# Peptides against a protein of PDB entry 3KDP: the designs that were tried, part 170

Target 1, 230 residues: chain A of PDB entry 3KDP
Amino acid sequence: PFLIFIIANIPLPLGTVTILCIDLGTDMVPAISLAYEQAESDIMKRQPRNPKTDKLVNEQLISMAYGQIGMIQALGGFFTYFVILAENGFLPIHLLGLRVNWDDRWINDVEDSYGQQWTYEQRKIVEFTCHTPFFVTIVVVQWADLVICKTRRNSVFQQGMKNKILIFGLFEETALAAFLSYCPGMGVALRMYPLKPTWWFCAFPYSLLIFVYDEVRKLIIRRRPGGWVE

## One batch from the design tools (peptide; made by RFdiffusion4, then SolubleMPNN)

Design b2_p24_2_s3 (from b2_p24_2, 19 letters changed)
Fold by OpenDDE base, seed 5:
Structure b2_p24_2_s3 (fold): chain B 230 residues (1-230), chain A 24 residues (1-24)
Amino acid sequence: as target 1 above (230 residues)
Amino acid sequence: ELKKLAEEALRKIKEARELMAKLL
């Protein structure tokens, strides 16, 4: 998100505070819950890694986490961002290069795509209005991310949802996200303005996409062991 | 049990919101 903010010179799509709430708040309990996941049924049939040649973090894991899943997650967040700004009169093409004027407190006549003028205060309200839905989009996508991380090879349908700590983590992260989004004073304290409940559903197609993608990936791994997809 | 926990969490969030709304 922050790299695109710099490169495209668009208004800030996700605030630093919201990033910290994800990294230290919503993701912590879910990530810890994976340590309590039941071993896959075939784990003892797999050869142990060679500690001299096999890295704990390999290129495949990085590609999966950051290159594939992380990209789908980012696309979901940016989709939400662009929809909100478009609903407020700022089409995606108009946002390119707008940051300089957007962030200037002395410019109170920034035009939208329809020729409407926006004061600095109005622009900042719209910017901060994007942060909360972006954050919620990430949390909704993380539901799928956490579920797919239960297994490396087996389908989630084969593994099941028996980890009560993981289920608790899903409720905890959702509850925390709702608290941060709707608690009075969060707009002042965290610059997180309340969002319409409908924005929670905006991310659902991306969560489904991640889930389907990973299940297909795992199916390919099961059918063709030793491939680059492992 | 998980449903009860979720309902309790939602209740606590609601109570916290009401408390904050009274403090503001």
Scores: peptide ipSAE 0.007, ipTM 0.289, DockQ to the pose 0.050
Fold by OpenDDE base, seed 1:
Structure b2_p24_2_s3 (fold): chain B 230 residues (1-230), chain A 24 residues (1-24)
Amino acid sequence: as target 1 above (230 residues)
Amino acid sequence: ELKKLAEEALRKIKEARELMAKLL
C-alpha cells in the first residue's frame, strides 16, 4: 500500500497505525497459532526426498505463492479504499497525483470529482475513514491466509479446523478489528474512524479468491506431485 | 474499564506510531 501511495501519489490508503495493528495486533496470535497446527495427514505417505537433489523448501515457489497472495490482499485493501473514496466523491482517477494538495494543510479547497470543495480537516477525516476499512479488509483476507497456511498440500477440507488455537486466533483478530473499528475514541487515538458494518463485506470476495486460489494450487500439487507448483 | 484500557492501548500504539514515524 505504501509503495502505491508513493508511486501513484494518492492519499494515504493505510496509515502507519493500521499497519502496526496488522503486524503486531491482528497477525501475531494467528501466526503463533500455526505452530500448534496438526501435521498434515499425508506426511507419512510422502516419499522421502532425495537430500542431495531436493530442497526442503522450494523457496521460489513459496515466495511466488506468498507474493501472489500478498498482491491479492493489497488489491482487496485498495478496492475498499477506492470504494470509500468514491462514495465520498473522489473517483479513483481523480486521486492520482492528488496527494500533494491533499496533504497540504493550507489548501482548503481541494475539489472532489463532483466539484465539491474539501477543507484539510474534511479530507483528513475521509482519509482516516479509509484507514479503518482498509485495515478491516486486510484482517478479513488474513482469515483466508491463516486458513490456507494450515497446510502445504492438503485441502483445508481434508485437514479440517481442529486447531482450537487457530480458531481462537481468528476470533481474536476479528474481535480486535471490531474493537479498533467501533470503540469510541479510536478515531482520535488511532485516526481510525468507525466504519459502516457493510465495509466488512468488501473484503469477502478477495478472501474467497485467496482461498480458492490456494485450494486450486494445493489440488494441482496433489494431482501432480513434484510438479512446478510444489 | 475495558474502554479505558483500550484507549490506553491505543494511546501507546499512537505513541509507538509517532516514534516509528520519527525513526523512519
Scores: peptide ipSAE 0.006, ipTM 0.232, DockQ to the pose 0.061; fails the geometry check
Fold by OpenDDE base, seed 4:
Structure b2_p24_2_s3 (fold): chain B 230 residues (1-230), chain A 24 residues (1-24)
Amino acid sequence: as target 1 above (230 residues)
Amino acid sequence: ELKKLAEEALRKIKEARELMAKLL
């Protein structure tokens, strides 16, 4: 998110506080829960990793985590961001290069895509209105990400949802996201303005996409062992 | 069914928010 903010010079899509809430709040318990996942049915039939040749974090894992799933997550967040700004008169094309004027406190006549002028205060309200839905979008796509991380090869349908700690983690991150989004004073304390409940659904297509994509990937791995997809 | 569950969850969140706003 922050890289696109710099490269495209768009208004800040996700605040630093919201990033910290993701990394230290909503993602921590779910990530820990994976340590309690049941072994895949074939794990004892696999050869042990060669510590000299096989890195714990390999290029395939980085490509999967950041290049594929992480990109889908980012697209989900940015989709929500662009929809909110478009609903407030700022079309995506108009946002390109707008950051400098957007963040200038002394410019109170920034025009939207329809020629409406926005004060600094009004712009910051809209910006902070984007932060919470972006955050919630990330949490919703993290549901799918957590579930797909249960296994490397087996389908989630083969593994099942037997890890009670993982299930608890999904509820915990959702409850925390709801708390941060709707608790009074969060707009002042965290710059997380309350979102309309409808914004939770904006992430669902991306969550489903992640899930379907990974199940297809795993299916390919099962059918073609030793492929570039592993 | 998942949509109904989501709608019900959202309704409960809204109700909880309204309750919290009345308590604060």
Scores: peptide ipSAE 0.006, ipTM 0.255, DockQ to the pose 0.049
Fold by OpenDDE base, seed 2:
Structure b2_p24_2_s3 (fold): chain B 230 residues (1-230), chain A 24 residues (1-24)
Amino acid sequence: as target 1 above (230 residues)
Amino acid sequence: ELKKLAEEALRKIKEARELMAKLL
């Protein structure tokens, strides 16, 4: 998100505080919960890795975790961001290069895509209005990410949802996200303004996409062991 | 319990912000 903010010179899609809420708030308990996941049913049937040649974390795993899934997560967040800005009169194309004028407090006549002028205060309200639903979008996508991380090869339907700590983590991150989004004073403390409940659903297609993508990936791995998808 | 966790998370976020503000 921050790299795109710099490269495209768009208004800040996700504040530093909101990033910290993700990294230190919503992600920690879910990540710890994975340590309590049951071993895959076939783990003892797999050949032991060669400790000299086989890394615990290989380039494929990094590519999957940070590359592919991370891109889908970012796309979900940016989709929500662009929808909110478009609803407020700023089309995606108009946002390119706008940051310089957007962040200048002395410019109070920044035009939207329809020629409406926006004061600095109005622009910052819209910007901060984007931070909360971007955050919520990441949390909703993290539901799918957490669930897919339960297994390396087996389907979630084969593994099941027996890890009560993981289930607790899903509820905890959701409750924390709701608290950070709707608790009075969060707008002042965290620059996270309350969002309409309907914005929670904007992330659902991306969460489903991640889930389906990973289930298809795992299906391919099961059918073609040793492929580039593993 | 969720409220306590949220309050703790908020404290950690505040501390992290203060640390970042000192580093920047």
Scores: peptide ipSAE 0.008, ipTM 0.269, DockQ to the pose 0.060

Design b2_p24_2_s4 (from b2_p24_2, 17 letters changed)
Fold by OpenDDE base, seed 2:
Structure b2_p24_2_s4 (fold): chain B 230 residues (1-230), chain A 24 residues (1-24)
Amino acid sequence: as target 1 above (230 residues)
Amino acid sequence: ENEELARKALEIIERARKEAEELL
């Protein structure tokens, strides 16, 4: 998110503190939950043909899969960000290069895509209004990620949800998202303003997309062992 | 055992969060 903020010169979609809360508060429990997930029956049965090459290939493929999921998460967050800004009169194209004027407190006449002028305070309110939904979107997408990443080849339906830590992680992430979204003072502390419950549903299409993507990926891996998708 | 590990993980996360907040 921060790199895109710099490159595109758009208003900041997610605060640095909130990013740290994601990395330290949201990602750790999922990572721990995955570490304690039961090994797939097929992983334990496969004798490594070559321990060095097969391990390296496996690590590379896992890294690529995580990279792809991370990109989908970012896309989900940015989608929510752009939707909110568009609803407030700022179309995505208009946001390009706007950061300099957006962040300047001395400019109180920044125009939106419809010619409406926005004061610095109004701009910061809408910016901070984007932080919470962006975060919530990441959490909701991460539900799907957590569920899919527990298995490499097996469908979620085949492996089931036996890991209590995974279930706990899902509740923790949800509770954290609710806390950050609705606890008094979070607007000041984290620049996260309260979110309407309807915005929680904005992330659901992306969670579904990740789920479908992973199930299709796993299906391909099962049908074409040794393919490039492994 | 999993619940205890989850509690310990939460404590670590909460600690790390507090430390991060103190640094920021």
Scores: peptide ipSAE 0.000, ipTM 0.217, DockQ to the pose 0.036
Fold by OpenDDE base, seed 3:
Structure b2_p24_2_s4 (fold): chain B 230 residues (1-230), chain A 24 residues (1-24)
Amino acid sequence: as target 1 above (230 residues)
Amino acid sequence: ENEELARKALEIIERARKEAEELL
């Protein structure tokens, strides 16, 4: 999010505090939970890996898979951001390069895509209205990401949900997202304005997309053991 | 300012964790 803010010179889609809440609050416990995941039921059926050939390929494929998932998460957040700004009169094309004027408190006549003038205060309200939905979108997508990361080869339906710490992590990140979205004073303290409950559902298609993508990937691995997709 | 915001965020996380632990 912050890198795209700099590169595209768009209004800030996700605040630094919300990034910290993701990295420390929503990612830490789930990541630790993966260390306590039970071994896959088929691990004893796997041939010994060749340490000279299989290590580099597997590390690259894992890095690419996590990179692709991370891109889908970011796309989900940015989709929500662009929808909210478009509903307020700012089309995606108009946001490109707008940051300099957007962040200038002395410019009170920034025009939207329809020629409506926006004061600095009005612009910041719209910006902060985007922060909470972006954050919640990431959390909802992380549900799918965490669940798919439990296994390398087995389907979630085959491995099941036996890790209690992982289940706890899912509840913790959801509770944190609800707290930050609805607790009074978060708009002033964290620049996160209250979220309409309908926006929680905006991320569900992306969570489903990640889930389907990984299940298809794992299905290919199961059908072609030792393939380059593993 | 960022350190103070980080401290507030950590306090929120710790509170949310305690509330989640009480619910389990």
Scores: peptide ipSAE 0.000, ipTM 0.262, DockQ to the pose 0.104
Fold by OpenDDE base, seed 4:
Structure b2_p24_2_s4 (fold): chain B 230 residues (1-230), chain A 24 residues (1-24)
Amino acid sequence: as target 1 above (230 residues)
Amino acid sequence: ENEELARKALEIIERARKEAEELL
């Protein structure tokens, strides 16, 4: 997300504090939950035929899969960001290069896509209105990521949701997202303004996309054992 | 500026909370 902010020079879609809340609050407990997960029934039974080559290939495949999932997560957050800004009169094309004028306190006549002028305060309210739904979108997409990371080869439907720590992690992420979104004073303290409940649904298509992607990937792995994807 | 931003944020919070209560 931060790279796109720099490259496109768009208004800041996600605050630094919200990024820290993701990294420390939403990623850590799920990662711990995965560490305590019972090994997939097939992974522990197959000794690596060649520990050096098979480990490198698996690490590359895991890194590519996580990289692709991370890109889908970022796209989900940016989608929510662009929808909110578009609803407030800022079309995505107009946001390109707008950051310099957007962040300037002395410019109080920044025009939207429809010629409406926005004061610095009004712009910052809209910006901070985007931080919360971006964060929530990431959390909702992370639900899917966490569930799919449970298995490397087997479908989620085959392995089932037996890990209580995983379920706890999902609950904690959701509770944190709700707390940051609706607790009084979070708008001032964290620049996270409250979220309309409807914005939680903006992430669901991306969560579904991640599930479909992972199930297709796993299906390919199951059908082509020893292919470039194993 | 921070107090005015805080006040506007609180107004948005209260409005969003009321809208959420009406939707539940």
Scores: peptide ipSAE 0.015, ipTM 0.380, DockQ to the pose 0.038
Fold by OpenDDE base, seed 5:
Structure b2_p24_2_s4 (fold): chain B 230 residues (1-230), chain A 24 residues (1-24)
Amino acid sequence: as target 1 above (230 residues)
Amino acid sequence: ENEELARKALEIIERARKEAEELL
């Protein structure tokens, strides 16, 4: 998020508190859940034919797959951000280079794409209104990520959702997202304003995209054992 | 060793995810 914020010079899409909640609240439980997950019997039982080379290749392929998933998560977050700002009159093209004027508290006449003038306070309300949906989008996309991380080669349909720790992780991140989004005072304390319930559904296409991507990847791996996608 | 490999894979995944989230 921060690199795009700097390069595009757009209003801040994701607050520091939101990032902290992702890192500490939503990522730790998945990591723990996967660490305790009995890895798919095939990943653990297949000794690497060459322990040095096959380990390194396997780590690189995992890193690439999760890097691609992370990019899809980010695209989902930015999509939500741009949709919210567009609904408030700021089209994506108009946001380019707007940050300097957006963050200036003395400029109270920043125009949107439709010629409406926005005070500093109004702009900051809209900015903070983007933080919560971005967070919720990440959480909803993480549901798909957690589900796909269970298996490396087998379909999710073959392994099923037997991991109680994963289910707990999904519940915890969702409960945290709901708490941060709807608890009174979070707008003042954390700059996370209440989210319309409809925004929870905006991330579902991206969750589906991740799920389809992983199932296709796994299908390719099953059809071409030893391929570069393993 | 397989648990340690799974743990390292998870750490790499989480790190790659975090790096992707930071890049985003």
Scores: peptide ipSAE 0.000, ipTM 0.177, DockQ to the pose 0.022; fails the geometry check

Design b2_p24_3_s1 (from b2_p24_3, 18 letters changed)
Fold by OpenDDE base, seed 1:
Structure b2_p24_3_s1 (fold): chain B 230 residues (1-230), chain A 24 residues (1-24)
Amino acid sequence: as target 1 above (230 residues)
Amino acid sequence: LLEEVLKRTLEVVEKALAYIKAYL
């Protein structure tokens, strides 16, 4: 998020406080929950042919898969960001290079894509209105990420949702997201303004995409053991 | 619940696509 903010000079899609809430709030409990996931019997019994090289290859493949998932998560966040700004009259291309004027307190006549002028205060309200949905989008895509992380090879449908700690983690991150989105004063304290319930659904296509991507990946691994996707 | 989620998701996606199409 922050890299695209710098490169594209767009209004800040995700605030520093929101990033901290992700890192310290929504990611920690789910990550701990994975430590309590039931081990896959097939992976646990599979001895590496060469403990040095095969471990490194597997770690590289896993890291690449997580990197791809992380990119899909970021795309989901930006999708939500662009949708919200478009709803407020700022089309995506109009946002390119707009940051300088957007952040200038002395410019109170920044035009949207429809010629409407926006004061600094109005712009900041819209910006902060994007922070919460972006955060919530990350939480929603993390549902899929967390669920798919239960297994490396088996389908989630085969492994099931037996980990109660994982379910608790999903609940906790969702509850935190709801708290940050709807608790009075969060707009002042965290610059996270209230979220319309409809915005929760912006991330669902991306969560589904992550889920389908991983299930397809795992299916390929099961059908072609030792492939480049493993 | 699933039907409502799907419906709302579709509505948001369609709206987003409409904005993209209007821009493009």
Scores: peptide ipSAE 0.020, ipTM 0.461, DockQ to the pose 0.030; fails the geometry check
Fold by OpenDDE base, seed 2:
Structure b2_p24_3_s1 (fold): chain B 230 residues (1-230), chain A 24 residues (1-24)
Amino acid sequence: as target 1 above (230 residues)
Amino acid sequence: LLEEVLKRTLEVVEKALAYIKAYL
């Protein structure tokens, strides 16, 4: 997110405090929950492979898969960001290079895509309005990430939802998102303005995409053991 | 006063984190 902010010179999509809340708040409980996940049935049945070559390949492919999932998560966040800004009159193309004027408090006549002029305060309200739904979007896509990370090769339907800690992590993450989104003072403390409940659904297509992507990936791994997708 | 202090604190934190992220 921040790299795109710098490269594209767009208004800040996600505040630094919200990034910290993601990295430390929303990712920590999920990571702990995964440590308690039951061993996959296929791992227990695997013949001992050459630990040097097969471990390196598996680590590279896991890292690649997580990198791809992370890109989909970022795309989901940016989608929500661009939708909100578009609803407020700022089309994605118009946002390119706009940051310099957007962040300048002395410029009170920044035009949107429709020729409306926005004061600095109005622009910052819109920017901070984007922080909350971006955060919530990340939480919603992390639901899928948590579910898919239960297994490396088996479908979620094969492994089941037996990990109570994972379920707790999902609820905790959701509760944290709700707290940060709706608790009074979060706009001042975290620059996270209250979110309309309808915006929670904006991330659902991306959450589903992550889920489908991982299930397809796992299916390919099961059908083609030793392939480049492992 | 509290709101202003919080706002300034957030600005400093944001600037620091932006610097760290630009370095990384």
Scores: peptide ipSAE 0.000, ipTM 0.191, DockQ to the pose 0.022
Fold by OpenDDE base, seed 3:
Structure b2_p24_3_s1 (fold): chain B 230 residues (1-230), chain A 24 residues (1-24)
Amino acid sequence: as target 1 above (230 residues)
Amino acid sequence: LLEEVLKRTLEVVEKALAYIKAYL
């Protein structure tokens, strides 16, 4: 999120506080939960044929897979951001380069895509209205990411949901997202305005996409052992 | 470009720290 804010000079899609809530709040328990995941039943049977080449290939493929998943996650958040801003009169193309004027408190006549003038206060309300949905979108997509990270090769349906710590992590992420979205005073304290419940569903297609992508990837790996997709 | 990215990154870090300090 922050990289695109810098590169595209768009209004800040996800506040620094919301980023900290993701990194320290929602990601910590899930990450710890993965350390306690039981090894796949299949991992123990195959000695690496060549420890140097197989490790390098596996590290590159893991890095690419996580990079692709992270890109899909970011895309989901930005989709929600652009929809909210478009509903408020700011089309995606108009947001490019707008940050400088957007963040200037002395400019109170920033025009939207339809010629409506927005005061600094009005612009900040719209910006902060984007922060909560972006955050919730990331949490919902992380449900799929956490579930798919349980296994390298086996389907989630084959491995099952035996890790209680992972289930607790999913609950904690959801509870934190609900707390930050609906607790009174979060708009003032964290710049996270209340979220309409309907916005929770905007992330579901992306969560499903990640899940399907990984299941297809794992299916290919199972059918072609030792392929370049592992 | 790198200098501008670093400057903006620093600005965001400073804002985050200021916010944490104000919240504590």
Scores: peptide ipSAE 0.000, ipTM 0.207, DockQ to the pose 0.024; fails the geometry check
Fold by OpenDDE base, seed 5:
Structure b2_p24_3_s1 (fold): chain B 230 residues (1-230), chain A 24 residues (1-24)
Amino acid sequence: as target 1 above (230 residues)
Amino acid sequence: LLEEVLKRTLEVVEKALAYIKAYL
């Protein structure tokens, strides 16, 4: 998010406080929950792997898969961001290079794509209105990410949802997201303005995409053991 | 609940697509 903010010179899509809430608030409990996930039913039935060659290869393949999932998550966040700004009159092409004028408090006549002029205060309200939905989008895609991370090879339908700590993590991150999004004073304290409840659904296609992607990947692994996607 | 979630998701997607189409 921050890299794209610099390169494209667009208004800040995700605030520092929001990033901290993701890294320290919503991600920790889910990550810990994975340490307590039950072993895959087939893991002990697999042939012994060569510990010198196969560990490194598997770690690289895992990192690539997680990198691809992370890219889908980022795309989901930016999709939400661009939709919100478009609803407020700022089309994606118009946002390119706009940051300099957007962040200047002395410029009170920044035009949107339709010629409407925006004061500094109005622009900051719109910017902060993007932060909360971006955060919520990340939480919603993390639901799918956490669920798919339960297994390396087996489908989620084969492994099931038996980890109570993982379920608790899903509720915790959702409750935290709701608290930060709707608690009075969060707009002043954290610059996280309340979002319309409909914005929770904006990320669902991306959450589904992550889930489908991983299930297809795992299906390929099961059909082609020792393949590059493992 | 699932049906309602899917319906609301579809509404948001359709709205987003409408903005994209208006932009293109």
Scores: peptide ipSAE 0.019, ipTM 0.379, DockQ to the pose 0.031

